# Ledger of designs, part 79: peptides against a protein of PDB entry 1LOE

Target 1, 181 residues: chain A of PDB entry 1LOE
Amino acid sequence: TETTSFSITKFGPDQQNLIFQGDGYTTKERLTLTKAVRNTVGRALYSSPIHIWDSKTGNVANFVTSFTFVIDAPNSYNVADGFTFFIAPVDTKPQTGGGYLGVFNSKDYDKTSQTVAVEFDTFYNTAWDPSNGDRHIGIDVNSIKSINTKSWKLQNGKEANVVIAFNAATNVLTVSLTYPN
Target 2, 181 residues: chain A of PDB entry 1LOE as posed
Amino acid sequence: TETTSFSITKFGPDQQNLIFQGDGYTTKERLTLTKAVRNTVGRALYSSPIHIWDSKTGNVANFVTSFTFVIDAPNSYNVADGFTFFIAPVDTKPQTGGGYLGVFNSKDYDKTSQTVAVEFDTFYNTAWDPSNGDRHIGIDVNSIKSINTKSWALQNGKEANVVIAFNAATNVLTVSLTYPN

## One batch from the design tools (peptide; made by RFdiffusion4, then SolubleMPNN)

Design b2_p21_7_s2 (from b2_p21_7, 10 letters changed)
Fold by OpenDDE base, seed 2:
Structure b2_p21_7_s2 (fold): chain B 181 residues (1-181), chain A 21 residues (1-21)
Amino acid sequence: as target 1 above (181 residues)
Amino acid sequence: ADYTAEISILSMSGSSELDLS
């Protein structure tokens, strides 16, 4: 069995196990993906490649990740665009198209992208988001258009705890989000 | 209108297990 594990309780100024892309950086022991400015995309990648799928056996890895995030918007009623947890090929690069959360570039399914994301989407994009206009959690497979979504009530400036788990045997991805305070 | 937001991650952990048999 091949295994990978990591734990980051504080993001240091020289975080060795992360690769920063775009405007992503660490400050005050946090990973900051974006500041409250226009037209910004920030990403961070785990620095070591993770073996998720074995071509010889066809086996897929089980995985679990947990993290705490804060979205702090000057206007709690107008918040764009959100962020993702994602898995992508090692040569992945940030994408700058508005509403694509720095990961995708189309609403059309593209199997060649080999990208899976869990989105925490705060902005309603008419072309692909759920028609109710709710902020939502989405599961994105090779497209910004989620295969499944669930409404989520953003608490501006509050810490949210997330757990994402994938069971390869059942092919089920689970996502939980809680506001403990 | 201002739609900007600061997005920060405070902590993170993860693990993966791949059966090679």
Scores: peptide ipSAE 0.765, ipTM 0.954, DockQ to the pose 0.933
Fold by OpenDDE base, seed 1:
Structure b2_p21_7_s2 (fold): chain B 181 residues (1-181), chain A 21 residues (1-21)
Amino acid sequence: as target 1 above (181 residues)
Amino acid sequence: ADYTAEISILSMSGSSELDLS
């Protein structure tokens, strides 16, 4: 059975196993996607392709990933737009910014996107986000409009722990988020 | 499958539209 594993505990200035796009960069051993300014997109990709689906057999790989993140917004009442963990084709490039989080271009389902994302969405976009207006975690399949969401209370400036797991047998993606401090 | 066979499975994308006014 083919297995791939990697870990990044400190982000260096020359991180060979990451591809940086847009405004993404490393500083003080951290990955920074965006600064607290308007109209920016930053992305970081694992530099090696991962074979997760076999077209001949139809087999799909299980996977699990974990990370910590901090959102530190200067105004806790006006935070936009959030970020994603995403899976996309090897040659993926930054997509539409703002509410599309640099990953999608439409709320309409587009199978050619071939992109799955877990969004940590801090801004309510009336056209596609849950009507309650809550900040939320969403699972996005080929669209910025999530197939499922759950309200998430942002702790501004605090570290959150995230675990994302995919079960290929059930086609279920699970997300957990905790604020340990 | 709704996604490609070869993917980047550790990817992050952030977008900022913070209003600094």
Scores: peptide ipSAE 0.192, ipTM 0.640, DockQ to the pose 0.025
Fold by OpenDDE base, seed 4:
Structure b2_p21_7_s2 (fold): chain B 181 residues (1-181), chain A 21 residues (1-21)
Amino acid sequence: as target 1 above (181 residues)
Amino acid sequence: ADYTAEISILSMSGSSELDLS
């Protein structure tokens, strides 16, 4: 069995196990994906490639990731666009910003994207988001149009704890989000 | 209206296990 693990309890100015893309950077011991400015995309990648699929056996890895995030918006009623946790090829680069969250380019399924994402989407895009207009968590496979979503109530400025787990045997991805305070 | 937001990650961890058999 091949295993990988990492833990970052605070982000340093020289966080060597992350690759920063776009506007992503570390400050005050946090990883900041975006500041409260328009038209930016920030990403960070774990620097070591993870063996997630074995070509000989066809086996897919089980994985778990946990993180704590804060979204702090000047206007609680208007918050765009959200962010994702994603898995993509090692040479991945920032994609379309705005509602595409910097990880996708289309609402149409594109197998060449080879990208899976869990979105924490704070802005309603009529063309692909759930029609109820709720802020939501979504599972995205090769498209910004989620294969499944669940409504989520943003608590502006509060810490949220997330756990994302994938069970290869059942092919089930689970997402848990809590506001402990 | 202002629709911007600061998005920060405070901590993160991860693990993976791949069966090679």
Scores: peptide ipSAE 0.748, ipTM 0.950, DockQ to the pose 0.929
Fold by OpenDDE base, seed 3:
Structure b2_p21_7_s2 (fold): chain B 181 residues (1-181), chain A 21 residues (1-21)
Amino acid sequence: as target 1 above (181 residues)
Amino acid sequence: ADYTAEISILSMSGSSELDLS
């Protein structure tokens, strides 16, 4: 089998196993994707490519990732736009379109993007988000328009623990989010 | 800065396993 694993308990100023894109950077032992400023996109990629699919066998990898995040908004009622965990081709670049979470650029399904994301979306975009207007977790496959969503209540400034797991045998992606405190 | 937010990741781990058989 081919395996990849990593563990980052704190993000250092010289985090060699990450590729920073846009405004993403490390400070105070955290990976900061965005500061509380307008028109900002920040991303970080794991520096080693991950073999997700084998062309010879057709096998797909199982994977699991866990992370802790904080969204700290000066106005808890108005929070844009959120962020994603994503898997994309190695040459992926930040996308700057509003509401696309730095990953996508269209609500139309485009299999050539080869991008899967779990979004933690804090802002309602009428054109593609669930009509109830709730902040939500979404599974995004080759489009910002999620194939599945679940309402999520943001706790501003609180740490959230996330686990994302993919089972190749069942083709099921599982997402859990908890606020332990 | 009405809609802005600081978004930070505090820790992260991951693993993948691909069967080549």
Scores: peptide ipSAE 0.765, ipTM 0.954, DockQ to the pose 0.882

Design b2_p21_7_s3 (from b2_p21_7, 9 letters changed)
Fold by OpenDDE base, seed 4:
Order: sequence, then C-alpha cells, then structure tokens
Structure b2_p21_7_s3 (fold): chain B 181 residues (1-181), chain A 21 residues (1-21)
Amino acid sequence: as target 1 above (181 residues)
Amino acid sequence: PDYTAEIRITSMSFSSELDLS
C-alpha cells in the first residue's frame, strides 16, 4: 500500500511542500488564493506527486482531506467567484479564471483535463450553475459544470471547516462544511 | 459593483491510501 499524508497548520513564507501558481501565496501564515482585487487567479499544489491511480491494478486511492477557509468579501452581497479543492495531473497549470475558478476551461466534459474538483462557488454563472442561483458546493469532473451540487450559505469573513473524503470501493465522494463560529 | 473577495486557507491536512494488490 502506498500512502501519502501531510498537514499544514500554518502556511509559512517558505512553504517547501507547496507550489504556488498565479496570484496564490502565503500571507500572515495563511494561504491566500486571491486578494480582494479584480481578475485574479491563485492556486497552490502539493509539491510531491500523489499516487491516486495504479495502472497495473486499476485501483484508485482512498483519500481524506480537511481544511479551513475564509472568504472575505468587501461586499457580502456581491461575491465572486469562489475556489476549489482539486486533483489534477502533476504538470497542471492555471486554467481559465472567473467562473471557471482557474481549474477548468469548459462546461463540456473534457476527459483530457483529468481534473476532479470540489468547488465552493459563490457566483451564479447562468451557463452551467444550478438554476436556483444559490451559492453552492459542487463536485466537478472534467468540467466546470458540476455533476452534483448542494446549496451553501456563505458566512462572509468566517472560517469554514471542510472535510472531503473519497472511498474508492464505493466510488463515493463526500463533502462536509461547517461554520463552527 | 464590487464582486471581489479574499480567499484564505488557514489550515489543511491530506491523507491517501492506495492498495497495490
């Protein structure tokens, strides 16, 4: 069995186990994906490859990730665009910004992207988001158009705790989000 | 209108397990 694990409780200015892309970087011991400025895309990758799929056996890894995030918008009623936790090929680079969250380029299924993401989407994009217009959590497989979504009420400026788990035996991805405060 | 937002991750953990049998 191959295992990978890491834990980051404070994001230092020289965080050796992360690769920063776009506007993403560390500030005040936190990973800042975007500042409150227009037209930014920031990403951070775990610096070591993670063996998620074995070509010989076809087995897929089980994984669990947890993180705490804050979305802090100057206007609580107008917040764009959100962010994702994602898994992508090792040579992945920032993709289209805005509603594509820097991770995808199309609402059409594109198997070549080899990207799975859990989105925390704060902005309604008419072309692909759920028609109710709610801010939502979505599971994205090779497309910005989620295969499943759930409404989520953003608490502006508050810390949210997230747990994402994937069970390979059942092929089920679970997401939980709580605001402890 | 201003739609901007600062997005911060304050902590993170990850673990994976791949059966090779």
Scores: peptide ipSAE 0.769, ipTM 0.958, DockQ to the pose 0.932
Fold by OpenDDE base, seed 5:
Structure b2_p21_7_s3 (fold): chain B 181 residues (1-181), chain A 21 residues (1-21)
Amino acid sequence: as target 1 above (181 residues)
Amino acid sequence: PDYTAEIRITSMSFSSELDLS
C-alpha cells in the first residue's frame, strides 16, 4: 500500500509543501485564497504528486481530507463566488475565474480536464447552479455543473469544519460541514 | 454592488491509501 499524508495547522510565510497560484498566499498563519477585491483567483497545490490512480492495476486511492475555512464578506447578502477543494493533473494551472471558481472552463462535461472538485458555492449562476438559488456544496466531475448538491447556510466570518472522504471500493464521496460555534 | 469576500483556510490535513496489488 502506498500512502501519502500531510497536516498543516499553521500556514507559514514560506510553506514549503505548497505551491501557490494566482492570488493565493499565506498571512497571519492562514492560507488566503482571495482578499475582498474584485477579479481574483487564488489556488494552492500540495507540492508533491499524490498517487491517486494506478495505471497498472486500475486501483483508485481511498482518501480523507479535513480543513477549516472562513468566508468573510463585507456584505453578507452579496457573496461571490466561493471556493473548492480539488484534485487535478500535476501540471494544473488556474482556469476560468468567477463562477467557474478557477478550476473549470465549462458547464459541459469535459473528460480532458481530469478534475474533481468539491465546491462551496456562494453565488447563484443561472446557467448551471441549482434552481432554488441557495448557496450550496457541490460535487463537480469535469464540469462546473455539479453532479450532486446540497444547500448550505453560510455563516459570514465564522469558521466551518469540513471533512471529505472517498471510498474507492464503494465509489462514494462523502462531505460534511459544521459550524462548531 | 460589492460581492467580494476574503476566503481563508486556517488548517488542513490529508491522507490517502492506494492498494498496489
Scores: peptide ipSAE 0.775, ipTM 0.959, DockQ to the pose 0.931
Fold by OpenDDE base, seed 3:
Structure b2_p21_7_s3 (fold): chain B 181 residues (1-181), chain A 21 residues (1-21)
Amino acid sequence: as target 1 above (181 residues)
Amino acid sequence: PDYTAEIRITSMSFSSELDLS
């Protein structure tokens, strides 16, 4: 069995096991994906490749990730665009298209992208988001257009705890989000 | 209008297991 694990309770100024892309950086022991400025994209990648799928056996890894995030917007009613947890090929590059959360570049399904993401989407994009216009959690497979979504109420400036788990045997991805305070 | 936001991750853990048999 091949295993990969890491835990980061404080993001250091020279976090060796992360690769920063775009405007992503660490400050005050936190990973900052974006500051409150326009037209910014920030990402961080785990620095080592993770073996998620074995071509010889066809087996897929089980995985679990937990993290705490804060979205802090000057205007609680106007918040764009959100962020994702994602798994992508090692040569993945940040994407700058509006609404694509720095990960995707099309609403059309593209198997060659080999990218899976859980989005925490704060901005309604008419072309692909759920028609109710709610902020939402989405599961994205090779497209910014989620295969499944659930409405989510953002608490501006508050910490949210997330757990994402994938069970390869059932092919089920679960997501939980709570505001402990 | 201003749609900007600061997005921070304050902690994270990850684990994966792949059966090669």
Scores: peptide ipSAE 0.774, ipTM 0.959, DockQ to the pose 0.935
Fold by OpenDDE base, seed 1:
Structure b2_p21_7_s3 (fold): chain B 181 residues (1-181), chain A 21 residues (1-21)
Amino acid sequence: as target 1 above (181 residues)
Amino acid sequence: PDYTAEIRITSMSFSSELDLS
């Protein structure tokens, strides 16, 4: 069995196990994906490749990730665009910003993307988002158009706890989000 | 209108296990 694990409780100025892309950086011991500035895309990658699929056996890894995030918007009613937790090829670079969240380029399924993402989407894009217009959590496979979504009520400026788990045996990905305070 | 937001991650953990058999 091959395993990979890491834990970061404080994001330092020289966080060696992360690769920062675009506007992503660390400050005040936190990973800042974007500041409240227009037209920004920030990403951070775990610096070591993760063996998540074995071509010889066809086996896929089980994984669990937990993180705490804060979205802090000047206007609680106008918040764009959200962010993702994602898995992509090792040479991945920032993709289209805005509603594509810097990880996708199309709503059309593209297997060559090789990207899976859990989106925390705060902005309604009429071309692909659920028609109810709710802020939502989505599971994205090779497309910004989610295969499944769940409405989520953003609490502006408050910490949210997230757990994402994938069970390879059942092919089920679970997402939980709570506001403990 | 201003749609901007600051997005911060304050902590994170990850673990994976791949059976090679």
Scores: peptide ipSAE 0.775, ipTM 0.958, DockQ to the pose 0.937

Design b2_p21_7_s4 (from b2_p21_7, 8 letters changed)
Fold by OpenDDE base, seed 2:
Structure b2_p21_7_s4 (fold): chain B 181 residues (1-181), chain A 21 residues (1-21)
Amino acid sequence: as target 1 above (181 residues)
Amino acid sequence: ADYTAEIRITSISFSSELDLS
Protein backbone atom coordinates (compact mmCIF):
# COMPACT_ATOMS: atom_id res chain seq x y z
CA THR B 1 0.00 0.00 0.00
CA GLU B 2 1.24 3.45 -0.92
CA THR B 3 0.31 6.21 1.48
CA THR B 4 0.62 9.97 1.52
CA SER B 5 -0.19 12.33 4.34
CA PHE B 6 0.44 15.90 5.34
CA SER B 7 -0.89 18.44 7.78
CA ILE B 8 -0.50 22.20 7.89
CA THR B 9 -1.88 24.14 10.83
CA LYS B 10 0.23 27.23 10.27
CA PHE B 11 1.14 28.37 6.79
CA GLY B 12 4.61 29.83 6.80
CA PRO B 13 5.97 32.51 4.50
CA ASP B 14 8.11 29.88 2.81
CA GLN B 15 5.92 26.82 3.07
CA GLN B 16 8.15 24.15 1.60
CA ASN B 17 5.49 21.57 0.82
CA LEU B 18 3.27 23.92 -1.17
CA ILE B 19 3.54 25.35 -4.66
CA PHE B 20 1.80 28.69 -4.99
CA GLN B 21 0.11 29.69 -8.23
CA GLY B 22 -1.42 32.95 -9.32
CA ASP B 23 -2.21 35.26 -6.47
CA GLY B 24 -2.06 32.57 -3.80
CA TYR B 25 0.25 33.37 -0.92
CA THR B 26 0.68 33.04 2.82
CA THR B 27 0.21 35.74 5.41
CA LYS B 28 -0.38 35.68 9.14
CA GLU B 29 0.10 31.92 9.03
CA ARG B 30 -2.86 31.54 6.66
CA LEU B 31 -3.12 30.55 3.02
CA THR B 32 -4.78 33.38 1.15
CA LEU B 33 -6.16 32.30 -2.20
CA THR B 34 -7.61 35.69 -3.10
CA LYS B 35 -7.81 39.18 -1.76
CA ALA B 36 -10.99 41.19 -2.12
CA VAL B 37 -10.03 42.55 -5.53
CA ARG B 38 -11.24 41.96 -9.06
CA ASN B 39 -9.73 39.53 -11.52
CA THR B 40 -7.75 37.40 -9.12
CA VAL B 41 -7.02 33.68 -9.13
CA GLY B 42 -4.94 31.98 -6.50
CA ARG B 43 -4.05 28.35 -6.00
CA ALA B 44 -1.79 26.20 -3.88
CA LEU B 45 -0.63 22.69 -4.73
CA TYR B 46 0.87 20.08 -2.49
CA SER B 47 4.44 19.92 -3.73
CA SER B 48 4.78 16.14 -3.95
CA PRO B 49 2.85 14.08 -6.50
CA ILE B 50 0.24 11.79 -4.99
CA HIS B 51 -0.33 8.33 -6.40
CA ILE B 52 -4.12 8.45 -6.63
CA TRP B 53 -4.66 5.88 -9.39
CA ASP B 54 -2.62 2.83 -10.32
CA SER B 55 -2.54 2.04 -14.02
CA LYS B 56 -1.49 -1.57 -13.49
CA THR B 57 -4.30 -2.60 -11.18
CA GLY B 58 -6.83 0.11 -11.92
CA ASN B 59 -7.11 0.76 -8.20
CA VAL B 60 -7.96 4.20 -6.91
CA ALA B 61 -6.78 5.55 -3.59
CA ASN B 62 -8.92 6.17 -0.59
CA PHE B 63 -8.38 9.66 0.70
CA VAL B 64 -9.58 12.07 3.32
CA THR B 65 -8.91 15.75 3.66
CA SER B 66 -10.06 18.27 6.20
CA PHE B 67 -9.60 22.00 6.11
CA THR B 68 -10.90 25.23 7.54
CA PHE B 69 -11.72 28.18 5.34
CA VAL B 70 -13.03 31.71 5.58
CA ILE B 71 -14.74 33.69 2.85
CA ASP B 72 -14.72 37.34 3.77
CA ALA B 73 -16.65 39.55 1.39
CA PRO B 74 -17.27 43.29 1.69
CA ASN B 75 -20.86 42.68 0.63
CA SER B 76 -22.50 39.56 2.04
CA TYR B 77 -25.08 39.51 -0.74
CA ASN B 78 -22.61 39.88 -3.59
CA VAL B 79 -19.90 37.25 -3.35
CA ALA B 80 -17.91 35.79 -6.23
CA ASP B 81 -16.78 33.28 -7.12
CA GLY B 82 -15.79 30.78 -4.44
CA PHE B 83 -13.07 28.16 -4.46
CA THR B 84 -12.33 24.46 -4.79
CA PHE B 85 -10.40 21.64 -3.31
CA PHE B 86 -9.11 19.77 -6.34
CA ILE B 87 -7.01 16.90 -7.60
CA ALA B 88 -5.42 17.37 -11.01
CA PRO B 89 -2.41 16.29 -13.07
CA VAL B 90 0.96 17.48 -11.82
CA ASP B 91 1.34 20.02 -14.61
CA THR B 92 -1.93 21.74 -13.75
CA LYS B 93 -2.05 25.50 -14.25
CA PRO B 94 -4.47 28.12 -13.00
CA GLN B 95 -7.41 28.90 -15.25
CA THR B 96 -8.60 32.47 -15.44
CA GLY B 97 -12.05 32.21 -16.97
CA GLY B 98 -14.73 33.81 -14.86
CA GLY B 99 -16.75 31.38 -12.81
CA TYR B 100 -14.45 28.44 -13.47
CA LEU B 101 -12.87 28.73 -10.03
CA GLY B 102 -9.34 28.66 -11.37
CA VAL B 103 -9.57 24.96 -12.21
CA PHE B 104 -11.82 24.32 -15.20
CA ASN B 105 -12.42 26.01 -18.53
CA SER B 106 -15.59 24.40 -19.84
CA LYS B 107 -18.96 23.11 -18.78
CA ASP B 108 -18.56 20.25 -21.22
CA TYR B 109 -17.34 16.96 -19.80
CA ASP B 110 -13.73 16.36 -20.80
CA LYS B 111 -12.19 13.15 -19.53
CA THR B 112 -8.75 14.33 -20.61
CA SER B 113 -8.86 17.00 -17.91
CA GLN B 114 -8.36 14.32 -15.27
CA THR B 115 -9.57 16.76 -12.66
CA VAL B 116 -11.85 16.26 -9.69
CA ALA B 117 -12.91 19.17 -7.54
CA VAL B 118 -15.19 19.97 -4.67
CA GLU B 119 -16.45 23.47 -5.22
CA PHE B 120 -17.66 25.95 -2.68
CA ASP B 121 -19.48 28.17 -5.11
CA THR B 122 -20.83 31.53 -4.01
CA PHE B 123 -21.85 32.93 -7.40
CA TYR B 124 -24.66 31.83 -9.68
CA ASN B 125 -23.51 31.20 -13.24
CA THR B 126 -26.66 30.65 -15.27
CA ALA B 127 -24.87 28.53 -17.84
CA TRP B 128 -24.01 25.67 -15.48
CA ASP B 129 -25.06 26.23 -11.86
CA PRO B 130 -28.23 24.87 -10.23
CA SER B 131 -31.22 26.90 -11.32
CA ASN B 132 -32.31 27.80 -7.80
CA GLY B 133 -29.40 30.23 -7.65
CA ASP B 134 -28.29 29.07 -4.21
CA ARG B 135 -24.73 29.12 -3.08
CA HIS B 136 -23.72 25.50 -3.11
CA ILE B 137 -21.22 22.77 -2.65
CA GLY B 138 -20.61 20.82 -5.82
CA ILE B 139 -18.71 17.76 -6.92
CA ASP B 140 -17.02 18.45 -10.23
CA VAL B 141 -15.59 15.72 -12.44
CA ASN B 142 -13.81 17.00 -15.53
CA SER B 143 -16.24 19.92 -15.80
CA ILE B 144 -17.35 23.01 -13.91
CA LYS B 145 -20.86 21.64 -14.28
CA SER B 146 -21.22 19.64 -11.08
CA ILE B 147 -22.40 16.05 -11.07
CA ASN B 148 -24.06 16.75 -7.73
CA THR B 149 -24.75 19.84 -5.66
CA LYS B 150 -26.16 20.84 -2.32
CA SER B 151 -27.24 24.26 -1.16
CA TRP B 152 -24.99 25.89 1.40
CA LYS B 153 -25.55 29.00 3.46
CA LEU B 154 -22.42 31.10 3.53
CA GLN B 155 -21.60 32.73 6.82
CA ASN B 156 -19.54 35.68 5.70
CA GLY B 157 -16.31 36.07 7.61
CA LYS B 158 -16.80 32.89 9.66
CA GLU B 159 -14.63 29.80 9.71
CA ALA B 160 -16.11 26.71 8.12
CA ASN B 161 -14.82 23.21 8.78
CA VAL B 162 -14.81 20.86 5.80
CA VAL B 163 -14.21 17.14 5.56
CA ILE B 164 -13.95 15.43 2.18
CA ALA B 165 -13.60 11.66 2.07
CA PHE B 166 -13.42 9.28 -0.85
CA ASN B 167 -14.01 5.55 -0.53
CA ALA B 168 -12.65 3.76 -3.56
CA ALA B 169 -14.45 0.51 -2.80
CA THR B 170 -17.86 2.17 -2.90
CA ASN B 171 -16.91 5.00 -5.26
CA VAL B 172 -18.54 7.45 -2.87
CA LEU B 173 -17.23 10.91 -2.16
CA THR B 174 -18.57 12.52 1.00
CA VAL B 175 -18.45 16.20 1.83
CA SER B 176 -19.36 17.80 5.12
CA LEU B 177 -19.32 21.44 6.06
CA THR B 178 -20.01 22.92 9.47
CA TYR B 179 -19.76 26.31 11.10
CA PRO B 180 -18.61 25.59 14.64
CA ASN B 181 -18.89 29.18 15.83
CA ALA A 1 -21.30 46.20 -7.95
CA ASP A 2 -18.53 44.75 -5.80
CA TYR A 3 -18.58 40.96 -5.74
CA THR A 4 -15.05 40.49 -4.45
CA ALA A 5 -14.06 38.30 -1.54
CA GLU A 6 -11.00 37.33 0.41
CA ILE A 7 -10.64 33.57 0.69
CA ARG A 8 -8.38 32.10 3.35
CA ILE A 9 -7.47 28.57 4.33
CA THR A 10 -6.38 28.36 7.94
CA SER A 11 -5.53 24.67 8.20
CA ILE A 12 -5.49 21.51 6.11
CA SER A 13 -4.78 17.84 6.49
CA PHE A 14 -4.71 15.10 3.88
CA SER A 15 -4.17 11.37 3.81
CA SER A 16 -4.41 8.78 1.06
CA GLU A 17 -4.01 5.02 0.79
CA LEU A 18 -3.62 3.16 -2.49
CA ASP A 19 -3.84 -0.61 -2.61
CA LEU A 20 -1.40 -1.90 -5.20
CA SER A 21 -2.56 -5.50 -5.13
Scores: peptide ipSAE 0.771, ipTM 0.955, DockQ to the pose 0.924
Fold by OpenDDE base, seed 1:
Structure b2_p21_7_s4 (fold): chain B 181 residues (1-181), chain A 21 residues (1-21)
Amino acid sequence: as target 1 above (181 residues)
Amino acid sequence: ADYTAEIRITSISFSSELDLS
């Protein structure tokens, strides 16, 4: 069995196991993907490749990730665009910003992107988001158009706890989000 | 209108296991 694990509880100015892209950086021991300024895309990658799929056996890895995040918007009613936890090829670079969350370029399914993301989407994009207009968690496979979504109530400025787990045997990805306070 | 937001990750853990058999 091949395993990979990492844990970061305080993000330092020289976080050796992360690759920062775009506007992403560390400050005050936190990973800041975006500041409250327009037209920004920030990403951070784990610096070591993770073996998710074995071409010889066809086996896919089980994985679990847990993280805490804060979205802090000047206006709670107008919050764009959200962020993702994603898995992409090792040479991945920032993609289209805005509603594409810096991870995708199209709502059309594109197998060549080889990207899976869990989105925490705060902004309704008419072309692909659920018609109810709710802020939502989405599972994105090779497209910004989620294969599944669930409404989520953003608590502006508060810390959320997330757990994402993938079970290869069942091919099921689970996501949980809670606001403990 | 201002739609901006600061997005911070305050902690993260990750683990994966791949059966090679």
Scores: peptide ipSAE 0.772, ipTM 0.954, DockQ to the pose 0.934
Fold by OpenDDE base, seed 4:
Structure b2_p21_7_s4 (fold): chain B 181 residues (1-181), chain A 21 residues (1-21)
Amino acid sequence: as target 1 above (181 residues)
Amino acid sequence: ADYTAEIRITSISFSSELDLS
């Protein structure tokens, strides 16, 4: 089997195992995807390619990721747009910002994007988001329009713990989010 | 209205396993 693992508990200014894109960078030992300014998109990629799918066998990797994030908005009632954890081709570049979260370009399914994302979406986009208007977690496959969503109550400025796991045998992706504090 | 937000990741771990058989 081929395995890949990494862990980052302190994001340094010289974080060599990450590739920073757009406005994403490190500050105060944290990965800052976006600052509280308009029209900003930031991304960070693990610098080494990860073998997710084997063309010879057709096998897909099992994977688990855990991370802690904070969304800190000046106005708790007006928060845009959120972020994603995503898997994309090695040559991936920032995509459309705003409601597309810098990861997608369309609400239409586009297999050529080869991108899977778990979104933590804080802003309701009428064209594709769940009609209830709730902030939500979504699973996105080659489209900003999630294949599945669940309402999520943002706690502004608080740390959230996330676990995302994919089981290749069952083809099931699970997401959990908790606010321990 | 101000809709901006700072988004920070404070830690992350990742592991994957691919069966090649």
Scores: peptide ipSAE 0.770, ipTM 0.954, DockQ to the pose 0.931
Fold by OpenDDE base, seed 5:
Structure b2_p21_7_s4 (fold): chain B 181 residues (1-181), chain A 21 residues (1-21)
Amino acid sequence: as target 1 above (181 residues)
Amino acid sequence: ADYTAEIRITSISFSSELDLS
């Protein structure tokens, strides 16, 4: 069995186990994906490859990730665009910004992207988002158009706790989000 | 209108387990 684990509770100015892309950086011991500035895309990758799929056996890894995030918008009613937790090929680079969240380029299914993401989407894009217009959590497989979504009420400026777990035996990915305070 | 937002991650943990048999 191959295992990989990491934990970061304080993001340092030279966080050696992360690769920063675009506008992503660390400040005040936090990972900042974007500041409140137009047309920004920030990403951070774990610096070591994760063996998520074994070509010999075809087995896929089980994984669990937990993280805490804050979305802090100057206007609570107009908040764009959100962010993702994602798994992508080792040579991944930032993709289309805005509603594509820097991880996808199309609403059409594109198997060549080899990208799975859990989105925390704060902005309604008519072309692909759920028609109710709610802010939502989505599971994205090779497309910005989610295979499943769940409405979520953003608490502006508050910390949210997220747990994402994947069970390879059942092929089930679970997502939970809570505001503890 | 201003639609911008600051997005911060304050902590993260990750664990994976791959059966090679």
Scores: peptide ipSAE 0.773, ipTM 0.955, DockQ to the pose 0.924

## One batch from the design tools (peptide; made by RFdiffusion4, then SolubleMPNN)

Design b2_p22_1_s1 (from b2_p22_1, 10 letters changed)
Fold by OpenDDE base, seed 3:
Structure b2_p22_1_s1 (fold): chain B 181 residues (1-181), chain A 22 residues (1-22)
Amino acid sequence: as target 1 above (181 residues)
Amino acid sequence: FSASGNSRVDIVSISGSSQLVY
């Protein structure tokens, strides 16, 4: 068994194990993906590739990740677009199309993307989001159009705790989100 | 992580692990 682990309790000004893309940066011990300005994209990648798929056996790794995030919107009635936790090839690049969260560029399924994302989507895009218009958590496989979604109530400016786990034996991905306070 | 839009998005902390069985 090949095991990897990582932990970032505080994000420093020179966070050597992250690659920043777009407007992503660290400040005040946090990773800031986007600031409260329109039409921006920010990303951060783990600098060391993780062996998630074995090409010889076809086996996929089990993984679990836990993180805490804050969305702070100056206008609670216009909160765009949200963010993702994603897994992609090492040469992945930011995407600038609105509503694609900086990760995707189409609602069409594209297996060559090799990208899986858990989205925390705060903005309703009629073309691909669930028709109820709710803010939602989604599982995105090679498309911004989620294969599964669950409604989520944003608490503006509050810390949310997330756990994402994947069991390779059962092929089940679980996502949990809580507001502890 | 990736974000777009008009709101501040901060990641406060993260941890994780992976296990690949051959």
Scores: peptide ipSAE 0.726, ipTM 0.955, DockQ to the pose 0.904
Fold by OpenDDE base, seed 2:
Structure b2_p22_1_s1 (fold): chain B 181 residues (1-181), chain A 22 residues (1-22)
Amino acid sequence: as target 1 above (181 residues)
Amino acid sequence: FSASGNSRVDIVSISGSSQLVY
């Protein structure tokens, strides 16, 4: 068994185990993906490659990740677009912004993307989002159109705790989100 | 992580682990 673990409790100004893309940066011990400005994409990657798939056996790693995020929108009723936690090839680069969250380029399934994302989507895109228009958590496999979604109530400016776990034996990915305060 | 849009998105902390069985 090959095991990898990591922990970042405070993000430094020159955080060496992160690769910053687009407008992503660190400040005040946080990782800031985007500021409250239009038409930008910000990303951050863990700098060390993680073996998530074995090409010989086809086995996929079990994994669990826990993180805390804050979305701070200038207008609580006009919040776009959200963010993702994603897994992609090591040479991944920023993709389309806006509703594609800088991770995808289409709602059509594209296996060449080789990208799995958990989206925290705050903006309703009629072309692919759930028809109820709710802000939602989604599981995205090679497409911005989620394979599964669940409504989520954004608390603007507050910390949310997230746990994402994947069980390779059952092929089940679970996501939990709580606002502790 | 990846974000876009008109709002500030901060990650406060993160941890994780993976186990690949060959």
Scores: peptide ipSAE 0.716, ipTM 0.954, DockQ to the pose 0.923
Fold by OpenDDE base, seed 1:
Structure b2_p22_1_s1 (fold): chain B 181 residues (1-181), chain A 22 residues (1-22)
Amino acid sequence: as target 1 above (181 residues)
Amino acid sequence: FSASGNSRVDIVSISGSSQLVY
């Protein structure tokens, strides 16, 4: 068994193992993906090699990731668009912004994307989002149109704790989100 | 991570682990 682990509790200006794209940067010990003053894309990639697939056997790694995020919207009635935690090829580049969250380009399934994302979506896009219009967590496989979603109530400016786990034996991805305060 | 839109999105901390069985 090959085991890999990582931890970043404070994001420094010279943070190792991160590749910044678009508006992504570090400041005040946080990783800032987007600022409220712009409507663009910001991304950050963890660049350290992580073996999650064995080409010989086809086995996929079990993995667990935990993170804390804050969304701070200047207008609580107009919060766009959210963010993703995603897995993609190492040479991935920013994709379409807006409702595509900088990760996808279509609601149509595209296997060449080779991208799996967990979205924390704050904006209702009628073309692909759940019809109830709720802010939601979604699991996206090669498409911005989620294969599964769960309603989520944003607490503007508050820290949320997320756990994402993948069980390779069952091929089940689980996501949990809590506001500790 | 990837974000878009009109709001500030910060990641405060992250950790993770993986186990690949050959």
Scores: peptide ipSAE 0.745, ipTM 0.959, DockQ to the pose 0.896
Fold by OpenDDE base, seed 4:
Structure b2_p22_1_s1 (fold): chain B 181 residues (1-181), chain A 22 residues (1-22)
Amino acid sequence: as target 1 above (181 residues)
Amino acid sequence: FSASGNSRVDIVSISGSSQLVY
């Protein structure tokens, strides 16, 4: 078994193993993806090699990722658009902003995207989001149109703890979100 | 991570592990 692990408890100004794209940057020991401004995309990629798929055997790694995030919207009546935790090719570049979260370009399945994302979507896009209009967590495979979603109540300005786990044997991805405070 | 829109999005901390079984 090949095992890889990492931990970042504080994001320093010279944080290693991160590639920043768009407006993404570190400040005050946090990774800031976007500021409270419109029409921007911010991304951060973990650049350290992680062997997730073995081309020789076709085996896929089991993985668990835990992180804490904060969404702070200056206007609670207009919260857009959310963010994703995603897995994509190492040379991935920012994609369409707005409701596409800088990760996708279409609601149509596009295998060339080679992207799997867990979205934390705060804005209802009628063209692809669940019709109930709820803010939601979604699992996106090569499309902004989630293959599965779950309603989620945003607590503006509060820290949320997330656990994302993938079991290769069952091919099941699980997502847990809690607000400890 | 990737974000877009009009809100501040911060990641406070992260950890992870992977196991590739042969």
Scores: peptide ipSAE 0.739, ipTM 0.957, DockQ to the pose 0.911

